# Designs tried in a protein design run: peptides against a protein of PDB entry 3T7K. Part 1

Every score and structure here is a prediction.

Target 1, 248 residues: chain A of PDB entry 3T7K
Amino acid sequence: KAEKILARFNELPNYDLKAVCTGCFHDGFNEVDIEILNQLGIKIFDNIKETDKLNCIFAPKILRTEKFLKSLSFEPLKFALKPEFIIDLLKQIHSKKDKLSQININLFDYEINGINESIISKTKLPTKVFERANIRCINLVNDIPGGVDTIGSVLKAHGIEKINVLRSKKCTFEDIIPNDVSKQENGGIFKYVLIVTKASQVKKFTKLINDRDKNETILIVEWNWCVESIFHLNVDFTSKKNVLYQKK
Positions, changes and structure headers below are counted from each chain's first letter, unless a header gives other numbers.
Peptide ipSAE is a variant of ipSAE made for these designs: the mean of its two directions, with the distance scale d0 fixed at 1.0 Angstrom where the peptide's residues are scored. Compare it only between designs on the same protein; published cut-offs may not carry over.
The geometry check fails a fold that doesn't show the stated peptide or that is severely misdrawn somewhere.

## One batch from the design tools (peptide; made by RFdiffusion4, then SolubleMPNN; from b1_p24_1, 12 letters changed)

Design b1_p24_1_s4
Fold by OpenDDE base, seed 3:
Structure b1_p24_1_s4 (fold): chain B 248 residues (1-248), chain A 24 residues (1-24)
Amino acid sequence: as target 1 above (248 residues)
Amino acid sequence: EEKKKEEEKKKKEEEEIEKQLENA
């Protein structure tokens, strides 16, 4: 069926997209449209797997979904596109009225607002955003919205190797792990990095660390600090935004 | 106008299906 629909075009583009969708196409696609998209070099996956070598995200805007945040860790992310790309493409293909010998859809017309070439270029770097920031081991409170598994999975996609989950009510100093990174010449290394949800946790963890490991560097942030770092593919240590406690 | 409301409704429904990782 797809072949018969596409036979009216003299040439077909090859978009070379391996994509996931977020905040769009929740009902999926019918078998004919999937076959059409496949013939155009567009393959849509249900979930992110490293083996699939994903290079594209479809979303209506920048979102805080697991898929969107992880898409910024693709190697590289080639395209971040609005769902209207697929909608207009399929509409043009199914159109009987247009004597179109060619598909006239340009990927660049469908870019997600705020995902520019500067962001795309950073996905070509050999390192991940938190790796570049010398953050490899973090402490994460167990009461974080979204859950430690989902949040942890996003953070790991962006170069955090070890996530220590802290039971906020029961944890002691011995439960807090150091950020074990070799002294690289460039940038302030924080010995203790923590993601917390409450001011009471800031008070607790700062006291525990300062009482037992004096004069060490501490970074305590909220989840939004991580999100902003991901959206920019850069950690700004000069910003106090979403930083709850910092000791350099 | 109805089509725009239906598109906005569909967009909200699509945003609700996938959990956004909000701040506490």
Scores: peptide ipSAE 0.292, ipTM 0.714, DockQ to the pose 0.216
Fold by OpenDDE base, seed 5:
Structure b1_p24_1_s4 (fold): chain B 248 residues (1-248), chain A 24 residues (1-24)
Amino acid sequence: as target 1 above (248 residues)
Amino acid sequence: EEKKKEEEKKKKEEEEIEKQLENA
């Protein structure tokens, strides 16, 4: 059926998209439209797998979903597109107007607001955002909204290798792991990095660390610090935004 | 009935995947 629909076009574009969707297309696509999209080099996947070499995200805007946050870790993210790209493409293809010799849909007209070329260019870097920031091992409180598995999966996609889950009520100093990064000259390396949800946790962890490991560097942040770092594909250590405690 | 439960489970799993990761 798709071949018969596409036969009216003299030339078909190859978009070379391997995509996931977030905040759109919850009902999926019919078989004919999937076949059409496949003939145009557009493959849509239900879930993110590293083996699929995903290069595209469909979303109506910047979202804080697992899929959206992980899409910024794609190698590279080629396109971040509004769902209207697919809608307009399929609409043009299903149109019975005889005069269409070619498909006239440009990917660049459908870019998600706030995902610019500067962000896309950073996805071509050989390193991940937290790797560049010398953050390899973090401590994550177990009461984090979204759950430690989801949050941990996003953080790992962005270069955090080890996530230590802290039981906020029961944890001791011995439960806190150091960020084991080789001291490179001139980089702000924090020995202890923690993601927390409450001011009481800041007070607890700062006391535990300062009582047992005096004069060490500490970074305690909110989840929003990680999100902002991901959205910019850069960690700004000069910003106090979403930083709850910092000791250099 | 089992298919409906699997579809509802899949839909809930999809809704959880689509959940925005908010700050506390």
Scores: peptide ipSAE 0.259, ipTM 0.688, DockQ to the pose 0.505
Fold by OpenDDE base, seed 4:
Structure b1_p24_1_s4 (fold): chain B 248 residues (1-248), chain A 24 residues (1-24)
Amino acid sequence: as target 1 above (248 residues)
Amino acid sequence: EEKKKEEEKKKKEEEEIEKQLENA
């Protein structure tokens, strides 16, 4: 059926998109539209898998979903597009009125606001954002909204190798892991990096660390610190935004 | 006005289906 619909076009674009959707297309696509999109080089996947070599995300805006945050870890993310790209594309293809010999839709007109070429270019870097920031091992409180598995999966996608889950009520100093990064001379390395949810946790962990490992470097942040770092594909250590405690 | 409200409603419904990873 798709072939018959597309036969009216003399030339078909190959968009070469391997995409996931977030905050859009919850009802999916009908079989004909999936086939149409596939013939145009647009393949939509339900879930993120490394093997699929995903290069695109569809979303109405910047979102804090697992899919959106992970899409910024794609190698590279080629396109971050509004769902209107697919909507307008399918609408043009199903339109019988326009004797269009060609599909006239420019991908660049559908970019997600706030995902610019500077962000896209950083996804071509050989390193991940937290790897560049010398953050490889973190401590994550077990009561984090979203759950430790989802949050941990996002953080791992962005170069955190080890996530230690802390039982905030029961943890001791021995439960806190150091950020084991080889001292590169020029990067401010924090020995202890923690993501917490409450001011009481800041007080607890700062006490535990300072009582047992005096004079060590500590970074305690909110989840928003990670999100902002991901959205910018850069860690700004000069910013105090979403930093709850810092000891250099 | 009704179309805009319906689009805003659909957008909210779409935003609610996937779990946002918000701050505590």
Scores: peptide ipSAE 0.293, ipTM 0.711, DockQ to the pose 0.212
Fold by OpenDDE base, seed 2:
Structure b1_p24_1_s4 (fold): chain B 248 residues (1-248), chain A 24 residues (1-24)
Amino acid sequence: as target 1 above (248 residues)
Amino acid sequence: EEKKKEEEKKKKEEEEIEKQLENA
């Protein structure tokens, strides 16, 4: 069926997209449309797997979904596209206008607002955003919205190697892990990095660390600090936004 | 049934991550 529909075109583009969708196409695609997309070099996957070498995301806008946040860790992310790309493409292909010898859909016309070439270029870097920031081991509170597994999976995709989950009510100093990064001579590595949800946790962890490991560097942030860092593919240590406590 | 529960769980987790925008 798909071949018969596509046979009216003299040449078919190969878009070379391996994509996931978020915030769109909840009902999926019919078998004919999937086959059409496949013949155009567009493969849509249900889930992110490293083995699939994903290079594209479909979303209506910048989202805070697991899929969207992880898409910024693709190696590289080639395209972040609005769902209208697929809609207009399929509409053109199903159109009975006899005169369409070619598919005239440009990927660049469907870019997600706020995902520019500067962001895309950073996905070609050999390092992840938190790796570049010298953040490899973090402490995450167990009451984080979205759950420690989802949040942890996003953070790992962005170069955090070790996530220590803190039971906020029961944790002691011995439960807090250091950010084990080789001391670069240039100051700015935080020995303790924590993601917390409440001001009471800031007070607790700050006290525990300062009482037992005096004069060490501490960074306590909220989840939004991580999200902003991911959206920009850069950690801005000059910003106090979403930083709850910092000791240099 | 298990697949539907997993999809509903995933949707709730995505919504919880998105809702963190409103509380900032």
Scores: peptide ipSAE 0.166, ipTM 0.688, DockQ to the pose 0.467

## One batch from the design tools (peptide; made by RFdiffusion4, then SolubleMPNN; from b1_p27_7, 11 letters changed)

Design b1_p27_7_s1
Fold by OpenDDE base, seed 3:
Structure b1_p27_7_s1 (fold): chain B 248 residues (1-248), chain A 27 residues (1-27)
Amino acid sequence: as target 1 above (248 residues)
Amino acid sequence: KEEEEKKEEEKKKEEERKKAEEELLAE
């Protein structure tokens, strides 16, 4: 059936998209439309797997979903597109016109607002955003919204190697892991990096660290600090936004 | 028993899909 539908076109583009969707196409696609998309070089995956070499995300806007956040770790992310690209494409293909010479849909017309060329270009870098920031080992509180597994998976996609989960009420200093990174000349390395949810946790962890490891560098942030860093593919250490405690 | 197991697996997959589409908001 897909072949018969596509036979109306003299030329078919090859978009070369390996994509996931988030915040759109919840009902999926019918078998015919999937085959049509496949013939156009558009393959949609249900889940992110490293082996699939994904290069595209479909979403209506910037979202804080696991898929969207992880898409910014693709190597590279080639396109971040609105779902209207697929909708308009399928509408054109299913049109009642007997013969169409070409599909006249340009990918660049469907870019997600806020994902610009500067962001896309950073996905071509050989390092991940937190790796560039000299953050490899972090402490994460166990009561984080979304759960430690999901949050941890996103952070790992962006270059965090080790995630230590802290039981906020019962943890001691010995439960806190250092951020073990080689000294770089120009970068402020924080010995302790923590993601917390509550002001009480800031007070607790700062006390534990300062009492046992005096004069060490500490960075305590909220989840939004990580999200903003991911959305920009850059850690801005000059910003105090979403930083709860910093000791240099 | 096999139908019940299949239904439980489908329910689990649907719950996992729903969770994956949730935005990771800071409360």
Scores: peptide ipSAE 0.385, ipTM 0.801, DockQ to the pose 0.142
Fold by OpenDDE base, seed 1:
Structure b1_p27_7_s1 (fold): chain B 248 residues (1-248), chain A 27 residues (1-27)
Amino acid sequence: as target 1 above (248 residues)
Amino acid sequence: KEEEEKKEEEKKKEEERKKAEEELLAE
């Protein structure tokens, strides 16, 4: 069926997209449309796997979903596109009226607002955003919204190697792990990095660390600090936004 | 039994999909 539908075109584009979807296409695609998309070099996956070499995301806008946040870790992310690209493409292909010799749809007309070439270019870097920021080992409170597994998976995709989960009510100083990073010339390394949800946790962890390791550097942030860093693919240490405590 | 197992598996997949589409917002 797909071959018969596509036979009316003299030339077919090869888009070379390996994509996931978020915030769109909840019902999926029928078998014919999947085959059409495959013949155009568009393959849509249900889940993110490193082995699939994903290079594209479909979403209506910037979202804080696991898939969207992880898509910014693709190597590289080539395209972040609105679902209207697929909708218009399939509509043009299924149209019986126009003897269109060619498919006239440009990927660049369907870019997600706020995902610009500057962001896309950073996904071509050999390092991840938190790796560039000298954040390798972090402490994460166990009561974080979304759950430690999902949050941890996003953080790992962006270069955090070790995630230590803290039981906020029962943890001691010995439960807090240091951020073990080699001193690079140009950036202050924080010995302790923590992601917390409450002001009471800031007070607790600040006290525990300062009582046992008085002269060490500490960074305590909210989840939104991580999200903003991911959306920009850059950590801005000059910004106080979403920083709860900082000791240099 | 097979139809019930299939329905339970579909429900589980739908719940997993719904969870994956949740935005990770701060409180």
Scores: peptide ipSAE 0.386, ipTM 0.802, DockQ to the pose 0.142
Fold by OpenDDE base, seed 4:
Structure b1_p27_7_s1 (fold): chain B 248 residues (1-248), chain A 27 residues (1-27)
Amino acid sequence: as target 1 above (248 residues)
Amino acid sequence: KEEEEKKEEEKKKEEERKKAEEELLAE
């Protein structure tokens, strides 16, 4: 029983973690270890649900998995930790060495490289990254790697309200939705935002839009543009990286 | 039939787990 194992410690920390894992712990945890972690205030969930108020991600590094990308939308993300935190913690607890007064594991020693306090602090903002960028409605091509449902779910977690899926071979201008946002005085708003996979799609959509809705603003990007925006929790409109077409 | 359905559900869950761990890379 977890209680017998933990009785070796005079004081137990409460880490207050509600976490998901990605790129680690594929085999899960045994019942005893789950109970131990629960007694330490660490609860691991299989899937992301808003109701669970998740505040932590375990991953070996920055990953482009659905879970990792969505974890940056947690409110707030308190910790992004390497799996070694759990490994070292459980090793210390299961150690048959003499009565330890305290568990000596510091969360800050296990931070994922590249997820710094600046990123963590942005997860405390009342808005999501694409919301701050005035991107509410996007067009997504149906042939996107990873699938429209997964990609769409990530984008929605980060403040995109409406995702219009375009059948790239069959779509017309009427199938393209505008990014319907209230004009903010100080922000460049793109009327049409599209995520595409191919140069042929850029040519097609630019032609369709320019022929029917002249002089409108267009942003056509790759998925990597979205990923970079998520990883930084900021959209940099000055960068041309992963931008395929831009008309201001 | 029940054992086959259970195996199919387990297979589906495993496929969903694998898909969830795929990195979303651009081509």
Scores: peptide ipSAE 0.383, ipTM 0.800, DockQ to the pose 0.142
Fold by OpenDDE base, seed 5:
Structure b1_p27_7_s1 (fold): chain B 248 residues (1-248), chain A 27 residues (1-27)
Amino acid sequence: as target 1 above (248 residues)
Amino acid sequence: KEEEEKKEEEKKKEEERKKAEEELLAE
């Protein structure tokens, strides 16, 4: 059926998209439309897998979903597109107007607002955002909204190698792991990096570290600090936004 | 029984999909 529908076009584009969707297409696509998209070089996957070499995200806007946040770690992210690209494409293909010799849809017309070329270009860098920031090992509280597995998976996609989960009510100093990174010339290195949810946790961890490991560098942030860093593909250590405690 | 198991598996997959679409908001 898809071949018969596409036979009316003299030339078919090859978009070369390997995509996931978030915040759109909850009902999926019918078999005919999937086949049409495949013939146009558009393959949509249900989940992010490294083996699939994903290069595209479909979303209506910037979202804080796992898929959207992880899409900014693609190598590279070629396109971040609104779902209207697929909608308009399928609409043109299913149109009974015999006069369409070619599909006239430009990917650049469907870019997600706020994902600019500066962001896309940073996905071509050989390093991940937290790797560039000298953040390799972090401590994450177990009561983080969204769950430690989901949050941890996003952070790992962006270059954090080790995530230590802290049981906030029972943890001691010995449960806190150091951020073991080689001193690079151009970046501040924090010995202890923690993501917390509550002011009481800031007080607890600050006391535990300062009492046992004096004069060490500490960075305590909320989840929004990580999100902002991902959305910009840059860590701004000069900003106090979403930083709960900092000792240099 | 097989149809009920399939429906439960589909329901579980749908719940997992719904959870995956949740925004990771800070409290």
Scores: peptide ipSAE 0.386, ipTM 0.801, DockQ to the pose 0.142

Design b1_p27_7_s4
Fold by OpenDDE base, seed 3:
Structure b1_p27_7_s4 (fold): chain B 248 residues (1-248), chain A 27 residues (1-27)
Amino acid sequence: as target 1 above (248 residues)
Amino acid sequence: KEEEEEKKKEEEEKKKREEEEKELLSE
């Protein structure tokens, strides 16, 4: 069926997209449309796997979903596109009235607002955002919204190697892991990095660390600090936004 | 029984998809 529909076009573009969708296309695509998209070099996957070498995300806007956050870790992310790209493409292809000999839809017209070339270019870097920030090992409280597995998977996609889950009510100093990174000449290193949800946790962990390991560097942030760092593919240590406690 | 089990499976898959599309908020 797809071949018959596409036969009216003299040339077909090859978009070379390996994509996931988030916040759109909840009902999926019919078999004919999947086949059409495949013939145009557009393959949509249900889940993110490293083996698939994904290079595209479809979303209506910047979202805080697992898929969207992980898409910024693609190597590289080539395109972040609005779902209207697919909608308009399929509409043009199914149109019997348009005497169009060619598909004339440009990918660049469908960029997600706020995902600019500067962000896309950073996905070509050999390092991940938290790796560049000298954050390798973090402590994560067990009561984090979204769950430690989901949050942890996003953080790992962005270069955090080790996630230590803290039982906030029962943890001791010995349960807190240091951020073991090699001293780089130009990078501030925090010995202890923690993601917390409550002010009471800040008070608890700062006391535990300062009582046992005096004069060490501490960074305590909320999840939004991580999200903002991911959205910009840069950690801004000059910003106090979403930082709950900092000791240099 | 089979129709009820199939409907339950579809509802569980729908719920799983909805959870996967949930935004990761701080609260």
Scores: peptide ipSAE 0.403, ipTM 0.784, DockQ to the pose 0.144
Fold by OpenDDE base, seed 1:
Structure b1_p27_7_s4 (fold): chain B 248 residues (1-248), chain A 27 residues (1-27)
Amino acid sequence: as target 1 above (248 residues)
Amino acid sequence: KEEEEEKKKEEEEKKKREEEEKELLSE
């Protein structure tokens, strides 16, 4: 059926998209539309898997969903597109107007606001955002909204190697892991990096660390610090935004 | 029984999709 629909076009584009969707297409696609999209070089996947070599995300805007945050870790992310790309494409293809010899849909007209070429270009770097920031081992409180598994999965996609989950009410100094990164000469390496949810946790962890490991470097941040770092694919250590405690 | 199982499966899949589409907020 898809072949018959597409036969009216003299030339078909190949978009070469391997995509996931977030915040759109909740009802999915019918079999005919999936076949049409496949013939145009557009393959949509239900979940993110490394083996699929995903290069695209569809979303109406920048979102804080697991899929959106992980899409910025694609190698590379080629396109971040609004769902209107697919809507307009399928609408043009299903149009019975005989005079359409070509599909005239340009990917660049459907870019998600705030995902520019500067962000896209950073996904071509050989390193992940937290790897570049010398953050490889972090401590995460167990009461984080969204859950430690989801948050941890996003952080790992962006170069965190080890996530230590802290039981906020019961943890001791011995439960806190150091960020074991070789001293690079020119970068502020924090020995202890923690993601927390409450001011009481800041007071607790700063006391535990300072009482047992004096004069060490500490970074305590909110989840929003990680999100902003992901959205920019850059860690700005000069910003105090979403930083709860910093000791250099 | 089959209709109830199918409805339960659809509700579980819907709930899973809703959880996956949840924004990860600090609040």
Scores: peptide ipSAE 0.403, ipTM 0.787, DockQ to the pose 0.144
Fold by OpenDDE base, seed 2:
Structure b1_p27_7_s4 (fold): chain B 248 residues (1-248), chain A 27 residues (1-27)
Amino acid sequence: as target 1 above (248 residues)
Amino acid sequence: KEEEEEKKKEEEEKKKREEEEKELLSE
C-alpha cells in the first residue's frame, strides 16, 4: 500500500533519520505511515538504545523528559525537529491534489527552537558534557523527583560514570564518595559533587564533609544545574544559578 | 479473560508511556 502511494513521486528523499519522539505522537503511527516513513529513510524507535545509533529527536519544544535530555547525548544528534515535519510530510504524500513529482519538505524549516547549530556541533565532540567538566563521580540524594534510576540514566548518558545514591536521613561521611578525577594541572576539580533537593541536605553534607575533610572542594547543586548544563552542553562554573554550595 | 488481559496490557503500556513523558522537574 505504501509503495502505491509513493509511486506518484519520481524521486524520494532519503532523510536518514533514526529518531525517538517525546511530547508528541502519543498514539503512534499506523502501519502504512510507518512504511512510508521507512521508505523515506525515517525510522522511529519507541525507546533509546545505544545500539540503534539514534541521530534525531521529535519534540514540539525543548522538554525536560528523559528522552529529550538523553537525545542531547546522541553521537551526534543531527536533527532536533518539530513533529510538524512528519505531519506536513505525510500530508503532502497523502494529498491527491498535488501533482508533485517531488516531496518538497526541508528539515531545516522544522528545527526545535533553542536547539541551534552550536548545540548540535557540541554533540560531535568526543567527550560528554560532564566528562569535559571533570565530573566523574557524583552523590545523588535518594528522594530526588523523577527517581534515582531515571535521573541517574540521564546523567550517565552525559558522562557521569558513577552515581552514589545517598540516603539523606541516614547517611554518614563514609557514605559520600569523592569525585575520583586525577588532578589535572589546569584547576577547579571538585572533590565532592552532590545533587540535592533540600536546603537541609546542603547543611548536613557541608557539615559532614567540612568536619572530616576541611580543606576539600565541594560542589552542591540542584537538578536544574544538571539540566541547564545539558541544554547548553556546557558546564558554566562561573554561574551561581542552581548552585546551592560551592567551596573552591 | 483474553479481553480483560488485553485491556490490562493496554492500560499498563499507557501508564508506562505517561511515566516516560514526565518532565524531570526539581520540585
Scores: peptide ipSAE 0.407, ipTM 0.788, DockQ to the pose 0.143
Fold by OpenDDE base, seed 4:
Parts: C-alpha cells; sequence; structure tokens
Structure b1_p27_7_s4 (fold): chain B 248 residues (1-248), chain A 27 residues (1-27)
C-alpha cells in the first residue's frame, strides 16, 4: 500500500533519520505510515539503544523526559524536531488533491525551540558533557525523584561512569565515593560530587566529608543542576543555580 | 484467563510507557 501511495511522486527525499519520540505519538503509527516513513529514510524506534545509532528526537518542546535528556547524548544528534514534521509530511503524502511531483517538507522548519545549532554542534564532540567537566564518579541519594535507575541511566549517557547510590538515612563516610579523575592542571576537579534532594542531606554529607577529609573539594547539587548542564551541553561552574554546597 | 493476562500485559506496557514519559523533576 505504501508503495502505491508514494508512486505518485517522481522523487522521494531521504531524510536519514533514526529517531525516538517523547511527549508525542503516544498511539504510535499505523503500518502503512511506518512503511511510508521507512521509504523516506525515517525510522522511528520505541526505545533508545546504542546499536541503532539514533540521530533524531521528536518532541513538541524541550522536555525533562529520559528520552529527551538522553537524545542530547546522541553521537551526533542531527535533528531535534517537532512532531509536526511527521504530521505535515504524512498529510502531504496522503493528500489526494494535487499530483505533487515532490515532497516539499524541510526539516529545518521544524526545529524544537531552544535546541539550536550550538547545542547540536556540541553533540559532535568526542566527549560527553560531564566527562568534559571532569565528573565521572558521583554519589546519588536513593530518594531522588524519578528513581536512581532512570536518573542514573541519563547521567551515564552523559559521561558519568560510576554512580554510587547513597542510603541517606544510614550512609557513613565510607559509603561516599570520590570522583577519581586525573588532575588536569587548569580544571577544578571536585573530589566529592553528590546529587541530593534535601537540605538535611547537605548538612549530613558536608559534615561526614569535612570530619574525615577536611581539605577536599566538594560539590553538592540538585538534579536541576544536571538537567541544565545537559540542556546546554556545558557545565557552568560559575553558576550558583541549583548548587547547594560548593567547596573549592 | 488468557484475556485477563493479555489485559494485564497491556496495562503493564501502558504503565511502563507512562513512566517513561514522566518528566524528571527535582521536586
Amino acid sequence: as target 1 above (248 residues)
Amino acid sequence: KEEEEEKKKEEEEKKKREEEEKELLSE
């Protein structure tokens, strides 16, 4: 059926998209539309897998979903597109009216607001955002909203190698892992990096660390600090936003 | 029994999809 529908076009674009969707297309696509999209070089996947070499995200706007946050770790993310791209494309293809010789849909007209070329260009870098920031080992409290597995998966996608889950009520100093990164001369490396949810956790962990390792560098942040770093594909250590405690 | 198991799987898959689409908030 898809071939018959597309046979009316003299030339078919190849968009070369391997995409996931978030915040859109909850009902999926019918079989015919999937076949149409496939013939146009658009493959939509249900889940993020490294083997699929995903290069595109469909979303109505910047979202804090696992898929959206992970899409910024694609190598590279070529396009972040509004769902209207697919909607308009399929609408044009299914249109009975004009013998359209060509599909006239430009990907660049459907960019997600706030995902600019500067962000896209950073996804071409050989390193991940937290790797560039010398953050490879972190401590994550077990009561983090969204759960440690989901949050941890996002953080790993962005270059955090080791996530240590802290049981906030029972943890001791020995449970806290250092951020073991080779000292680069000019980059402030924090020995202890923690993501916490509560001010009481800040007080607890700062006391535990300072009592045992008094002269070490500490960074304690909220999850929003990580999100902002991901959205910008850059860690701004000059910003105090979402930083709960910092010791240089 | 088979229809109940199929409904349960569909509900579990729906729930999983809904969980995947949750925004990761700090609060």
Scores: peptide ipSAE 0.405, ipTM 0.787, DockQ to the pose 0.144

